# Peptides against a protein of PDB entry 6TME, part 75

Target 1, 324 residues: chain A of PDB entry 6TME
Amino acid sequence: NRLKRAYIALQAWKKAFYSDPFNTAANWVGPDVCSYKGVFCAPALDDPSVLVVAGIDLNHADIAGYLPPELGLLTDVALFHVNSNRFCGVIPKSLSKLTLMYEFDVSNNRFVGPFPTVALSWPSLKFLDIRYNDFEGKLPPEIFDKDLDAIFLNNNRFESTIPETIGKSTASVVTFAHNKFSGCIPKTIGQMKNLNEIVFIGNNLSGCLPNEIGSLNNVTVFDASSNGFVGSLPSTLSGLANVEQMDFSYNKFTGFVTDNICKLPKLSNFTFSYNFFNGEAQSCVPGSSQEKQFDDTSNCLQNRPNQKSAKECLPVVSRPVDCS
Target 2, 324 residues: chain A of PDB entry 6TME as posed
Amino acid sequence: NRLKRAYIALQAWKKAFYSDPFNTAANWVGPDVCSYKGVFCAPALDDPSVLVVAGIDLNHADIFGYLPPELGLLTDVALFHVNSNRFCGVIPKSLSKLTLMYEFDVSNNRFVGPFPTVALSWPSLKFLDIRYNDFEGKLPPEIFDKDLDAIFLNNNRFESTIPETIGKSTASVVTFAHNKFSGCIPKTIGQMKNLNEIVFIGNNLSGCLPNEIGSLNNVTVFDASSNGFVGSLPSTLSGLANVEQMDFSYNKFTGFVTDNICKLPKLSNFTFSYNFFNGEAQSCVPGSSQEKQFDDTSNCLQNRPNQKSAKECLPVVSRPVDCS

## One batch from the design tools (peptide; aimed at target 1 L79 S84 D105 N108)

Design b2_p27_7_s2 (made by RFdiffusion4, then SolubleMPNN; from b2_p27_7, 17 letters changed)
Fold by OpenDDE base, seed 5:
Structure b2_p27_7_s2 (fold): chain B 324 residues (1-324), chain A 27 residues (1-27)
Amino acid sequence: as target 1 above (324 residues)
Amino acid sequence: MKEIEESETEKKLRKELLEELYKKYFG
C-alpha cells in the first residue's frame, strides 16, 4: 500500500521536527495523508486508479529538523519543495528510491556535507536547487551529464575546479555564485547549447576567460564578477548576440574594452568596474547611450572620473597577462 | 536564513516545468 508507506514516512518526518513555529504539521494525524498540509496527491502514473503522494511543499515553513531515512518510502514523489526552512544534516541516501523526482528544492536551509550525490540517481530530474546551504567539497562532474533545465549551487561551500563536463549541460540557468570554486572556466563552456543565464559571482576563479564564451548565442545574463580573472576580454564576446546583462567587475582584467563588445545589439547593462582596463571605446563610456548602461569605475582609464591611482595601476598594467 | 527572491527567469521556468508535469499526470 503506497499511502501506508507514505504515512510511515511522513510520521517519521514529523518526529524529526525540532520546531514547527507555524504548526504546519499540526494536522499530520491519521492515515489520510492526502489531507496533510503541504502534501499533494495525484493518480499514479503507472495506475491512474491508485492515489499516491506526488508532491511535498513545505516552503517558507521555518521548520527546524532533519530529513530521516524513512523519506525514502515516498517513492511516488515528483516534487519535493522544502525551501526556506531550518533543516539540518545530510540528504538521505534513501531518497534514491524516489525515481520520479522531477523538481528538488532544498534551498535556504542548513544542510551540510558533500554534494548530495543521491541527486545523480534520479533519471527524470529537471530542476535542482540546493543554494543557500552549507554543502562543501567537490562538484561531481556527472551533474552536468544529466538533462537538467536549472542548476542552482550558489551560496554554499563548494570548492575545487568547475568540471569540464559543464559543456554537456542542457541547463538554461546555472549558478556557481558565492562558493569557493577555483581554477579556470573550462573551454567546453561554449558547448552549453541551451544556456541563458550563468553566474560565477564571488568565487576564487582565475586565469583568462576562454574564447569559447563567445559561442553562447542564447545567453542573456553573464556574470563573472568578484573573481580573480586576468588578461583581456576575449574578442569573441562580440558573438553574444542576445546578452542583456554582462558583469566583469571586481577582477584583474587588463587591456582595452572594444566597440564590438559595447555595441552588442541586446546589451542593456555592462559593468566592468574595479579592474585594470587601460582603455575603452567611446561606445563604452557611461552616458554615451540612452539604451545602455555602463560602469567603468575604478579602472586605469585616462580622462575618466573615479579611476585608480597611477601607483595602483602601473604594477599591473605594465605586466599584462598574455592569454594567447 | 536569507530571504530569497526568485528571478523572472526562474519563475518562468518553474511555471513551465509544473505545466509539463501537470500534463504528464492529468493530460
Scores: peptide ipSAE 0.279, ipTM 0.869, DockQ to the pose 0.746
OpenDDE base, seeds 1, 2, 3, 4: peptide ipSAE 0.249, 0.238, 0.248, 0.261; ipTM 0.847, 0.844, 0.840, 0.853

Design b2_p27_7_s3 (made by RFdiffusion4, then SolubleMPNN; from b2_p27_7, 17 letters changed)
Fold by OpenDDE base, seed 1:
Structure b2_p27_7_s3 (fold): chain B 324 residues (1-324), chain A 27 residues (1-27)
Amino acid sequence: as target 1 above (324 residues)
Amino acid sequence: MKEIEESKVEKELKKKLREELFKKRFG
């Protein structure tokens, strides 16, 4: 019965294909769905004697089409990987029936609409990848209440502020890059206890960096480049004991880049170019270390090459933003 | 469509998740 439902779903999906360049679904014929390319079966959790469709992997199939509502019949699917295709439309609400969903990867497609809230309905979801699509609107705060390990949101059209609930996230990797997020980074960010990598690249974020960033002891990658951040770098950044890659380039930061930041023990790459920093410690100077790579280009630094003109610097440097 | 390069952390995470899922499904 479950395989019959799966058959209906998969056949509906095949019909929803506009193009299948690699003939991935060529063998999607007949009731034996477990033999379908990209379809994986396993014993049902509630009855090991019953075989069910547990996973879909159509990654890199370059399939054009959409996700039909009949996919909701795949109630035993825990892995749904369809990245690097040309699927369009919205994520069907019927997928709420897939209560075993564990990994959901629809990245590198042409999906549109608001955040797929159906993802919030999956109690066991650990991996959410919706990057490189055209999702838009606000990010639901509830996404960070979920026990996710990874949240990939980059390269979409998301707007509004980053939810304060971010601090509740258990994710080790979160990407916001290349969206239209605005406002400040929430102070609650420091509560992300499992965070290893966070990327804010290329948004409309602004304000001061919260001091609480320094509480991210496990973070190895912190990239806040290409935004509108202002003020000085928080002194608490000295607490980033495990940071390896740090990028604050292309912002409006001011002040002094301190030894405490540049001498972070695991720091290998620190880019703070294209800001309005008016001073840096010797340890921050490019070439000062063989183990660390720095870029201080296009700031307001004295006696350094490739800096902004006094005319460009003076209006900004003379009006420092107080982040206290 | 862009080719996505996975970071080290991402690779490790995927591995971990797959292992956990395996245990859940087949353990």
Scores: peptide ipSAE 0.375, ipTM 0.899, DockQ to the pose 0.732
OpenDDE base, seeds 2, 3, 4, 5: peptide ipSAE 0.361, 0.333, 0.370, 0.361; ipTM 0.896, 0.881, 0.899, 0.895

Design b2_p27_7_s4 (made by RFdiffusion4, then SolubleMPNN; from b2_p27_7, 13 letters changed)
Fold by OpenDDE base, seed 3:
Structure b2_p27_7_s4 (fold): chain B 324 residues (1-324), chain A 27 residues (1-27)
Amino acid sequence: as target 1 above (324 residues)
Amino acid sequence: MKKIELSKTEKELREKLRKELLEKRFG
């Protein structure tokens, strides 16, 4: 009996709660698991006459505890949302039995360990949110081979380089922000045909931006701020026909910010402050447009306010990195 | 806990995914 298995799983989970400040699991009593707060039942796919646990939603419950292996008994779960809790430990490998997993949200918890590779075992997964945890180590390249629509990885402890397989991703939203990623952005990034938003904020990324970024025709948000990027902005950025928000601030970019970038048709905000740019087109000057907002603060621009000193600029500007 | 704010794009994406899931599950 599937509901019996669910009962075992949910009772094991309740026992794994260290604190339930809102008494979310107070009604988790008895065999009628479909009446449990945060538990949602639906007809089974293989037999509509059978009711199964299809979803868990414990978002914002502030529950402290861990995920016990018995959760693997919830084999019919397609939605698992437990964000904004205080769950700790690792994601159980037993969850590999949840073959219907579609949306997995464990964000804003206290999970640790390597990337939860069990997520790679779910053939139907479309939404993965593991942000605001303490996951560490390398990002498995296989994550981008999956047909995910959203990949939220920000605010963790991931290290190493971004996998070259990123170009295979069909995701519309990908966040790498506030990790420890290093190396260059892969040139394969331009192959992300469905990409709308990508965020690299606050990593240890370096090198030149690949020219292939300009192939991201559907991107509306591109944020590469707070990294160690060098060289000039690729001229191919003029191809970002739909970009609305662009941020390259707090890097080590040099060269000239061109007119063809600042005149992008959908551009609303372009921040390139705290770099070593030595020139900008008139269209890039803050206040030059009523429809666009620019920030050129703390560069090496002449005749602009709030720029770096000559002493700070000269060593960097005189030795520009050639990305060609 | 950290406050997580969903973007417009994210909300739309979730709605789309929910619809697809329902179709997959009951269609």
Scores: peptide ipSAE 0.327, ipTM 0.866, DockQ to the pose 0.677
OpenDDE base, seeds 1, 2, 4, 5: peptide ipSAE 0.321, 0.101, 0.035, 0.160; ipTM 0.860, 0.652, 0.653, 0.820; seed 4 fails the geometry check

Design b2_p27_8 (made by RFdiffusion4)
Pose (drawn by RFdiffusion4):
Structure b2_p27_8 (pose): chain A 324 residues (1-324), chain P 27 residues (1-27)
Amino acid sequence: as target 2 above (324 residues)
Amino acid sequence: DAERDALFAKLQAENREALAEFDAEKS
């Protein structure tokens, strides 16, 4: 009995609800699971006459609890939204039985430990949001082999390198911001298809920017701020024909900012503050344009306000890194 | 199935709105 399996799964889950501030599971009684709040039924994909639990949405319920293995019984679920709860512990391995999983959002919870690799087992997965948890350790490189449209990893404790496999991703949006990733951005980044937005804010990345970034001609947001990148901006960045937001602030970049970048057509907000740039094109000057917003604070630029001191600048400016 | 498709579209729209509000609060 199909809905009975859903009943057992949801009752096992209610038992694990330690605190439900909004009494969200108050009506989770009896066998009519489709009437349970946050449970969404629909016709079976292969038979419109059969009723199935196809979605779970408890966004913003602030429920403290954990996900029991019995949730593996919800075999028809394709949508799972639990943003902003207090669900703790790990994602049960039994969730690999949810073979129709398409969109899995566990953002802003209390999940911990290694990357939830059960997500790799779902053949139809398109949206994976694990941001704002306590996941840590290495990132499974094979995650970029899945045909994910969106990957949100920001605000965890992930460590080590960006996988070389990143160029295989078909994602339109990828966030790595606020982890402890280290090392270089892989040269394969130029092979990412469909990429519109990529955010690296606040990691421990270094090395020079790969010239292959210039191949990302559909990117509208490229934010590499608050890392440790060195070298000059690659001249290949003129290929970012669609970039609208570009932020390289808080790095160790040196050299010139040219109009090859500052005159990009759709570029509206270009922040390169807190680096070691010793020259900039006139078109790159903040306050100079009514359409484009620039920020050059704390660089090594003559005749500009709030720059680094000459004392701090000369050691770094005179020793540029050979990107080789 | 039309009912199924409508339900899935609604739920995904509501989730996008909730996430946009969540991102604004984190900002």

Design b2_p27_8_s1 (made by RFdiffusion4, then SolubleMPNN; from b2_p27_8, 20 letters changed)
Fold by OpenDDE base, seed 5:
Structure b2_p27_8_s1 (fold): chain B 324 residues (1-324), chain A 27 residues (1-27)
Amino acid sequence: as target 1 above (324 residues)
Amino acid sequence: DPKRQALFEELLQKAKEDRKKEEEKLK
């Protein structure tokens, strides 16, 4: 019965293919769905004597099409990997029936519409990758209530603020890059105890960086480049004991870049170019260390190459934003 | 179930490799 349902689902999906350049679904014929390319069967969790479709892997198949509602019949699927295709439309609500969903990767497709809230219905979801699509609208706060290991949201059309619930996230990797997020980074960010990598690149984020960033002891990558952040770098950044890659470039930061930041013990790359910093410690100067790379380009630094003109600097530097 | 576990490990490994490739594009 389960395989029959899977057959119905997979045949419906095959019919939803507009193009299959690699003939991935060429063998999707007949009732033996477990022989289908990209379809993986395993014993059911509730009955090991029953074989079920447990995984889909169509990564890099360049398939054009959409996800039909019949995919909701694949109730035993725990791994759904269809990245690097040309699937369009929306994620079907019928996927709520896939209660065993563990990893959901639809990245590098042409999906549209709001955040796929069906992902929130999966109680066991650990990995969510929806990057490189055309998802739009608000990020639901509930996403961070999920016990996810990784959340990839980058390269979409998400708008609005980052939810305060971000602090509840147990994810080690979170990407917001290349969206339309606005507002401040929530102070609750410091509560992300498992965070290793966070990327905010290329949004409309603004305001001061919260001091609570310094509480992110496990962070190895922190990239806030290409936003509208203002004020000085928080002194609490000296607490980032494990940060290796840090990027604050292409913002509106002012003030002095301190030794305490540039001497972070594991810091490998620190980019603070294209801001309005008016001073830096000697330890922040590019070339000052063989182990660390710095970029101070296009700031308001004295006696440094490739800085902004006085005309560009004066209006901003003379009116520093107080983040206190 | 060992068979299920083996399948999942294989799929997870493939997924991990794909993720790494895509993460590099963000840099």
Scores: peptide ipSAE 0.124, ipTM 0.809, DockQ to the pose 0.720
OpenDDE base, seeds 1, 2, 3, 4: peptide ipSAE 0.062, 0.022, 0.023, 0.062; ipTM 0.772, 0.639, 0.640, 0.761

Design b2_p27_8_s3 (made by RFdiffusion4, then SolubleMPNN; from b2_p27_8, 19 letters changed)
Fold by OpenDDE base, seed 5:
Structure b2_p27_8_s3 (fold): chain B 324 residues (1-324), chain A 27 residues (1-27)
Amino acid sequence: as target 1 above (324 residues)
Amino acid sequence: NPEREALFKELLERAKKDREEEEKELE
């Protein structure tokens, strides 16, 4: 009996709650699990005459606790939304039994440990949100082999390099922000054919930007701010026909910011502040356009306000990194 | 199954709203 298994799972989960400030699980009593707050039933895919637990929505419940292994008994769950709680511990391996998982959102919790590799076992997963947790270690390359629409990894403790498999991703949105990723952005990034938004903010990424970024024709948001990138901006960035928001601030970029970048047709905001750029085209100057916003603050530009001192600029500008 | 589809649509819409709110609160 599927509902009996669900009852066992949900009662085990209730027992795993340390705090339920809104009394969300107060009605989690008795065998009628479909009446439980945050539990949603639907006809089973294999038998429409059978009612099963198909979704969990405990978003914003501020529940403290952990995910017990008995949650693996919820084999019919396709939507698991438990963001903005205080769940701790690791994601149970027993969730591999939830083969219908379509959306998995555990964002804004206190989960720890390595990347939850159980998410890789779900064949139908389209949405993965694990942001604002304490996940650590390496990102498994296999994540980008999955047909995901969105991948939210930001605000964790992930380390190592970004996998080269990123180019295989079909995701429209990918966030790496506020982790500990290091190394270069893979050249395969240009193969992300469905990419609309990518965010690298606040990592330890370094090296030159790959020229292949210019192949991201559908990208509307590209943020690489607060890293250790060096060299000049790739000339191929002129190919970003749909970019609206672009941020390269707080890096170690050098060279000249060209007209071809600043005149991108959809560009609304371009921030390249807090770098070591030694020149910019007139089209890049803040206030040069009514339709576009630019920030050139704290570079090595001549005749511009709020620039770095010659003492700070000279050591870097005199030793430009050749990215060719 | 239309009932299942209706439920999923509702949950997905709720999830989208929740994500939008979360992004505004956490950024």
Scores: peptide ipSAE 0.307, ipTM 0.860, DockQ to the pose 0.868
OpenDDE base, seeds 1, 2, 3, 4: peptide ipSAE 0.025, 0.030, 0.026, 0.194; ipTM 0.603, 0.622, 0.557, 0.811; seed 2 fails the geometry check

## One batch from the design tools (peptide; aimed at target 1 S84 N108 R131)

Design b2_p28_1 (made by RFdiffusion4)
Pose (drawn by RFdiffusion4):
Structure b2_p28_1 (pose): chain A 324 residues (1-324), chain P 28 residues (1-28)
Amino acid sequence: as target 2 above (324 residues)
Amino acid sequence: SSSDLLSTLSSTNRADALTAARNNTLRS
């Protein structure tokens, strides 16, 4: 009995609800699971006459609990939204039985430990949001082999390198912001298809920017701020024909900012503050344009306000890194 | 319908997630 399996799974889950501030599971009684709040039923994909539990949505319920193995019984679920709850512990391995999983959002919870590799087992997975948890350790490189449209990893404790496999991703949005990733951005980044937005804010990345970034001609947001990148901006960045938001602030970049970048057509907000740039094109000057917003604070630029001192600048400016 | 409701939920959730990501904010 199909809905009985859903009943058992949801009752096992209610048992694990330690605190439900909004009494969200108050009506989770009896066998009519489709009437349970946050449970969404629909016709079976292969038979419109059969009723199935196809979605779970408890966004913003602030429920403290954990996900028991019995949730593996919800075999028809394709949507799972639990943003902003207090669900703790790990994602049960039994969730590999949810073979129709398409969109899995466990953002802003209390999950911990290694990357939830059960997500790699779902053949139809398109949306994976694990941001704002306590996941840590290495990132499974094979995650970029899945045909994910969106990958949100920001605000965890992930460590080590960006996988070389990143160029295989078909994702339109990837966020790595606020982890402890280290090392260089892989040269394969230029092979990412469909990429519109990529955010690296606040990691421990270094090395020079790969010239292959310039191949991302559909990118609208490229944010590499608050890392440790060195070298000059690659001249290949003129290939970012669609970039709208570009932020390289808080790095160790040196050299010139040219109009090759500052005159990009759709570029509207270009922040390169808190680096070691010693020259900039006139078109790159903040306050100079009514359409484009620039920020050059704390660089090594003559005749500009709020720059680094000459004392701090000369050691770094006179010793540029050979990107080799 | 039930199918329209599931589609709306998915669409709203993705819109919210993308907006939060663009604004670099917590979804709360």

Design b2_p28_1_s1 (made by RFdiffusion4, then SolubleMPNN; from b2_p28_1, 18 letters changed)
Fold by OpenDDE base, seed 2:
Structure b2_p28_1_s1 (fold): chain B 324 residues (1-324), chain A 28 residues (1-28)
Amino acid sequence: as target 1 above (324 residues)
Amino acid sequence: SAVDKLKEISKNNRERLLNAFRENKEIK
């Protein structure tokens, strides 16, 4: 009996709670699991006459505990939403049995260990949110082979380079922010045909921006701030026909910020502060447009306020990195 | 229906996250 298995799983989970401040699991008593708070039942896909546990939603319950292996008995679960809790430990490998998994949200918890590779085993997964945890190590390249709509990885401890497979991703939203990613942005990024929003904020990324970024015709948000990028901005950025928000602040960029970038048709906010740019087009000057907001603070620009000193600029500007 | 409830939960969760991202460029 599927509901009996669900009962075993849910009772094991309740026992794994260290704290339930809102008494969310107070009614988790008895065999009627479909009445449990945060548990949602639906007709089984293979037999509509059978009721199964199809979803878990314990978002914002502030529950402390861990995920026991018995959760693997919830084989009919398609939605698993447990964000904003205090669950710790690792994601159980037994969750590989949840072959109907569609949305997996364990964000804002205390999970540790490597990337939960069990997520790669779910053939129907469309939404993955593991942000605000303590996941560490390398990001598996296979994550981008999956047909995901959104990938949220921000605020973890991921290291190493961004996989070249990123170009295979069909996701519209991807966040890498506030990790420890290093190396260059892969040139394959330009192949992300469905990409609307991508954020690289606060990593250890370096090198030159790839020209292929300009191929991201559907991108509306591109944020690469707070990294170690060098060289000039690619001229191909003029191809970002739909970009609205663009941020390159807090890097080591040099060269001239061109007119063709600042005049992008949908651009509403362009921040390139805290770099070593030594020139900008008139269209890039803050206040030059009523429709666009620019920030050129703390660069090496002539005749602009709040710029770096000549002493700070000279050693960098005189030795520009050639990205060609 | 139970199916409708699950769909609504999914929709609400996604919308909340996407909105937070768009507004702050950071999801909390």
Scores: peptide ipSAE 0.103, ipTM 0.752, DockQ to the pose 0.584
OpenDDE base, seeds 1, 3, 4, 5: peptide ipSAE 0.142, 0.041, 0.100, 0.050; ipTM 0.775, 0.629, 0.762, 0.631; seeds 1, 3, 5 fail the geometry check

Design b2_p28_1_s2 (made by RFdiffusion4, then SolubleMPNN; from b2_p28_1, 18 letters changed)
Fold by OpenDDE base, seed 5:
Structure b2_p28_1_s2 (fold): chain B 324 residues (1-324), chain A 28 residues (1-28)
Amino acid sequence: as target 1 above (324 residues)
Amino acid sequence: SSLEKLEEIRKENREKLLEAFRNNEVIK
């Protein structure tokens, strides 16, 4: 039966543990898998009279080990939460059999390899959290074709460009932070209709910011700090009516920071430090508002403290990148 | 930081989700 298959899977997993500091799997003995710590059973969707393993919660168990292919036998699992462990290896392809997968959280582990494409096979997946791992390679463009509510990719080893398909994403939260993404932010970004928060921190992104960012009306957090962006801030950023946190620090931006940006109605924090801005509106000056916090440190601003030297500024400011 | 905020939000949501699951409630 289905529980028997689950038993096989869970026992295989237990055997795949190298370390279980909290003895989480200590009670993983016997056929009654529903009693296993971290294992949750529920009535099967196709037969309510049958109990199945529907969820795994091993969060913060600090378990070292790997995910064996036998986990594919857990075909009824809809929630898989194993964050903050020390699981290594790759995500088994056999997990494609878990067609009910709704939320997959393997964050804060030691997984390696390419993007776990098995996640793309789950038709009902709504949440994907693979952050704080060692996933590498390119991000499959298909990830954004999925109807995900949140996509957490930060703190991995992903590289290459951000797929143009990002505009198709219905996610409210997307994190790219602390990877090795390169290239430009796709212009299609403006099509992310449900986007609330997007974080690009600490990548190798470059080029001009697309004007289409200004179309992100629902965005509350936009962080593009610590990249290689150039040019002026798009004037269309004035369209970010709901942005609260905006960070462009540690880039190579030039030009003038305008009132239209600094006076955004919901803007709470705007950090544009460590760039090459050569001017700012009075409304952008730190301390100019009690409601807004600004940081203009280490730019090329005249008569402002903690700015770059003329020697450092001149070569860049005198040759501004034209994004038009 | 933005990431920290997101983590907090996610944590809260996850707990709610798990609770709902444990109680055989609709997973949202």
Scores: peptide ipSAE 0.035, ipTM 0.687, DockQ to the pose 0.059
OpenDDE base, seeds 1, 2, 3, 4: peptide ipSAE 0.022, 0.024, 0.038, 0.022; ipTM 0.641, 0.671, 0.688, 0.620; seed 3 fails the geometry check

Design b2_p28_1_s3 (made by RFdiffusion4, then SolubleMPNN; from b2_p28_1, 16 letters changed)
Fold by OpenDDE base, seed 2:
Order: sequence, then structure tokens, then C-alpha cells
Structure b2_p28_1_s3 (fold): chain B 324 residues (1-324), chain A 28 residues (1-28)
Amino acid sequence: as target 1 above (324 residues)
Amino acid sequence: SSLDELEQISRDSRKRLLEAARNNKRIV
């Protein structure tokens, strides 16, 4: 019965293919779905004597098509990996029936519409990758209520603010890069106790960096480049004991880059170029360390090469934003 | 077993994706 349902689903999906350049679905014929390329069967969790479709792996198949609602019949699927294809349309709401979903990777496709809220319905979801699509609208705050290990959202069309619920996330890696997020980074960010890597690159984020960033003791990568952040760097950044890669470039930061930041013990690369910093500690100067790389290009620093003109600096530096 | 294979696919996929994120913020 379960395999019959899977057969119906997979045949519907094959019918929904517009192009299969590698003939991935060429052997998708007949009732033996467990022999299908990219289809993996396993004993059912509720009855080990029953074989079910437990996983789909069609990564890098370059398949063009859409996801038909019949995919909801794949109720035993825990792994759904279909990245690097050309699937279009929306994620079917019928996938809510896939209650065992553990890893969902639809990255590098042509999906559109709002955030696929069906992903929020999966109680056991641990990995969500929807990057490199055309998803749009606001990010549901409930995403961070999920016990996810990784959240990949980059290279989409998401708008609005980053939800304050971000602090509830247990993810080690979160990417917001190359969207249209706006507003401030929530102060709750400091509560992300398992965070190792967070990337905000290329959004429309603004305001001051919250002091609570300094509470991210496990973070190794913090990239906030290419946004509209203002004010001084928080002094609490000295708390980033494990940060290796830090990038604040292409913002509107002002003030002084301190020793406390540049002398972080694990810091390997610190880029703060293309801002309006008017001073830096000696430890921040490029070439001052053999173990650390710094980039102070295009700031308002004195006696440094490749800085902004006085004309460019004066209007901004003379009116520093008070983040207090 | 089929289950072992699925688990291996999962581990490998996650590892690759995480590594990709660390090495290049613009790759899948």
C-alpha cells in the first residue's frame, strides 16, 4: 500500500518533469519504486517488515519541472534532497503529510512564492536549505522555534525584519545573505548559544549593532558586510573568543576600531573596509600582525592609504550616531 | 543496508553543505 502510493507520487512527479537532461528518471518505470534512480527505500519505522520510500536524492540532476501535489503521498520520506535542479513553482502544501521529514534541501532551484510554511509543520526537521531560489516576503518567526541544526536562506528575495525569535535558534549555521532584509539585528541574537556561523551579507539591515553580539562565544564566522549599519562597533565584541572571520565592510560605521577587537585570540581575518571609521588601534593596522589579516581600506583614517577624502568623511564623521 | 545507505547520504550531504557555507558564502 505504501509503495503503491509512492508509485503514484513518483509517476506524477515524472510527468511533471519538463526536462531530464541526464535521464535520471529513465528507469522510473513499473511498480518497483525502490529501484528508481535517486529513490531510496528502508524499513518503515512503525513496521520493520514493510519497505517504504524513505529518501529522495536528485541532487545535481538539472531537472526542469515542478513539484506536484501527489508528492504528499510520500509519507515515509525523511530525506528530500533535490538541490541544483530547475524545479519551479511553489512547494506543495501536501508535503505537510511527510511528518518524518528530517532534511529538506531544495536549494539552487527556481522556486517562488512566500516562505514554504509547510516546512514549519514538520516536527522532526533538522536541516533546512532553501537558498538560491526566489522565495519572497517575510520570514516567519516560527522558523527559529524549530530545532534546526542549520538554516540556509541566502540568495532569495526575503524582505522585512529578522524575527526576534532568532535567539531561540539552536542552529550552528544561519545564512541571511543576499536577501532584502531590513531593520536592526535583534538583541536576542546573543541567545543563540550554538551559533558558529552567521552571515548577513548584502541586505538592507541598519541601525546599531546590538551589544548582545558579544555573547556569541562559539561564533567563528560573523559577516555583516554590505548593509547599512551605523554607529560604533560594540565594545562587547571583545567577547567573541572564538571568532576567526569577521567582516563589517561596506557599511556606515563610525568611531574607533579598538585593540579589544583586533586582538581577539582566534581572529584570523578582520575586514572593516568601506566605512567611516576615523581611528584604529595599532593592532588593527594591516601588516601589524603575521597571524591576522586586516583591511582598513576606504575609511576616514589618518595616515593610512586608500582612505576617503575629507569631503566624503566630514559630513558623516562630524555627526556620529549615538548607539547608547 | 538501505538504511545505512540513507544515513550515509544524509551525513555526507550535511557535511558538504556545511563545508560549502564555510568556504564560500555563495555556493550551494
Scores: peptide ipSAE 0.321, ipTM 0.865, DockQ to the pose 0.677
OpenDDE base, seeds 1, 3, 4, 5: peptide ipSAE 0.191, 0.174, 0.043, 0.050; ipTM 0.827, 0.826, 0.774, 0.635; seed 1 fails the geometry check

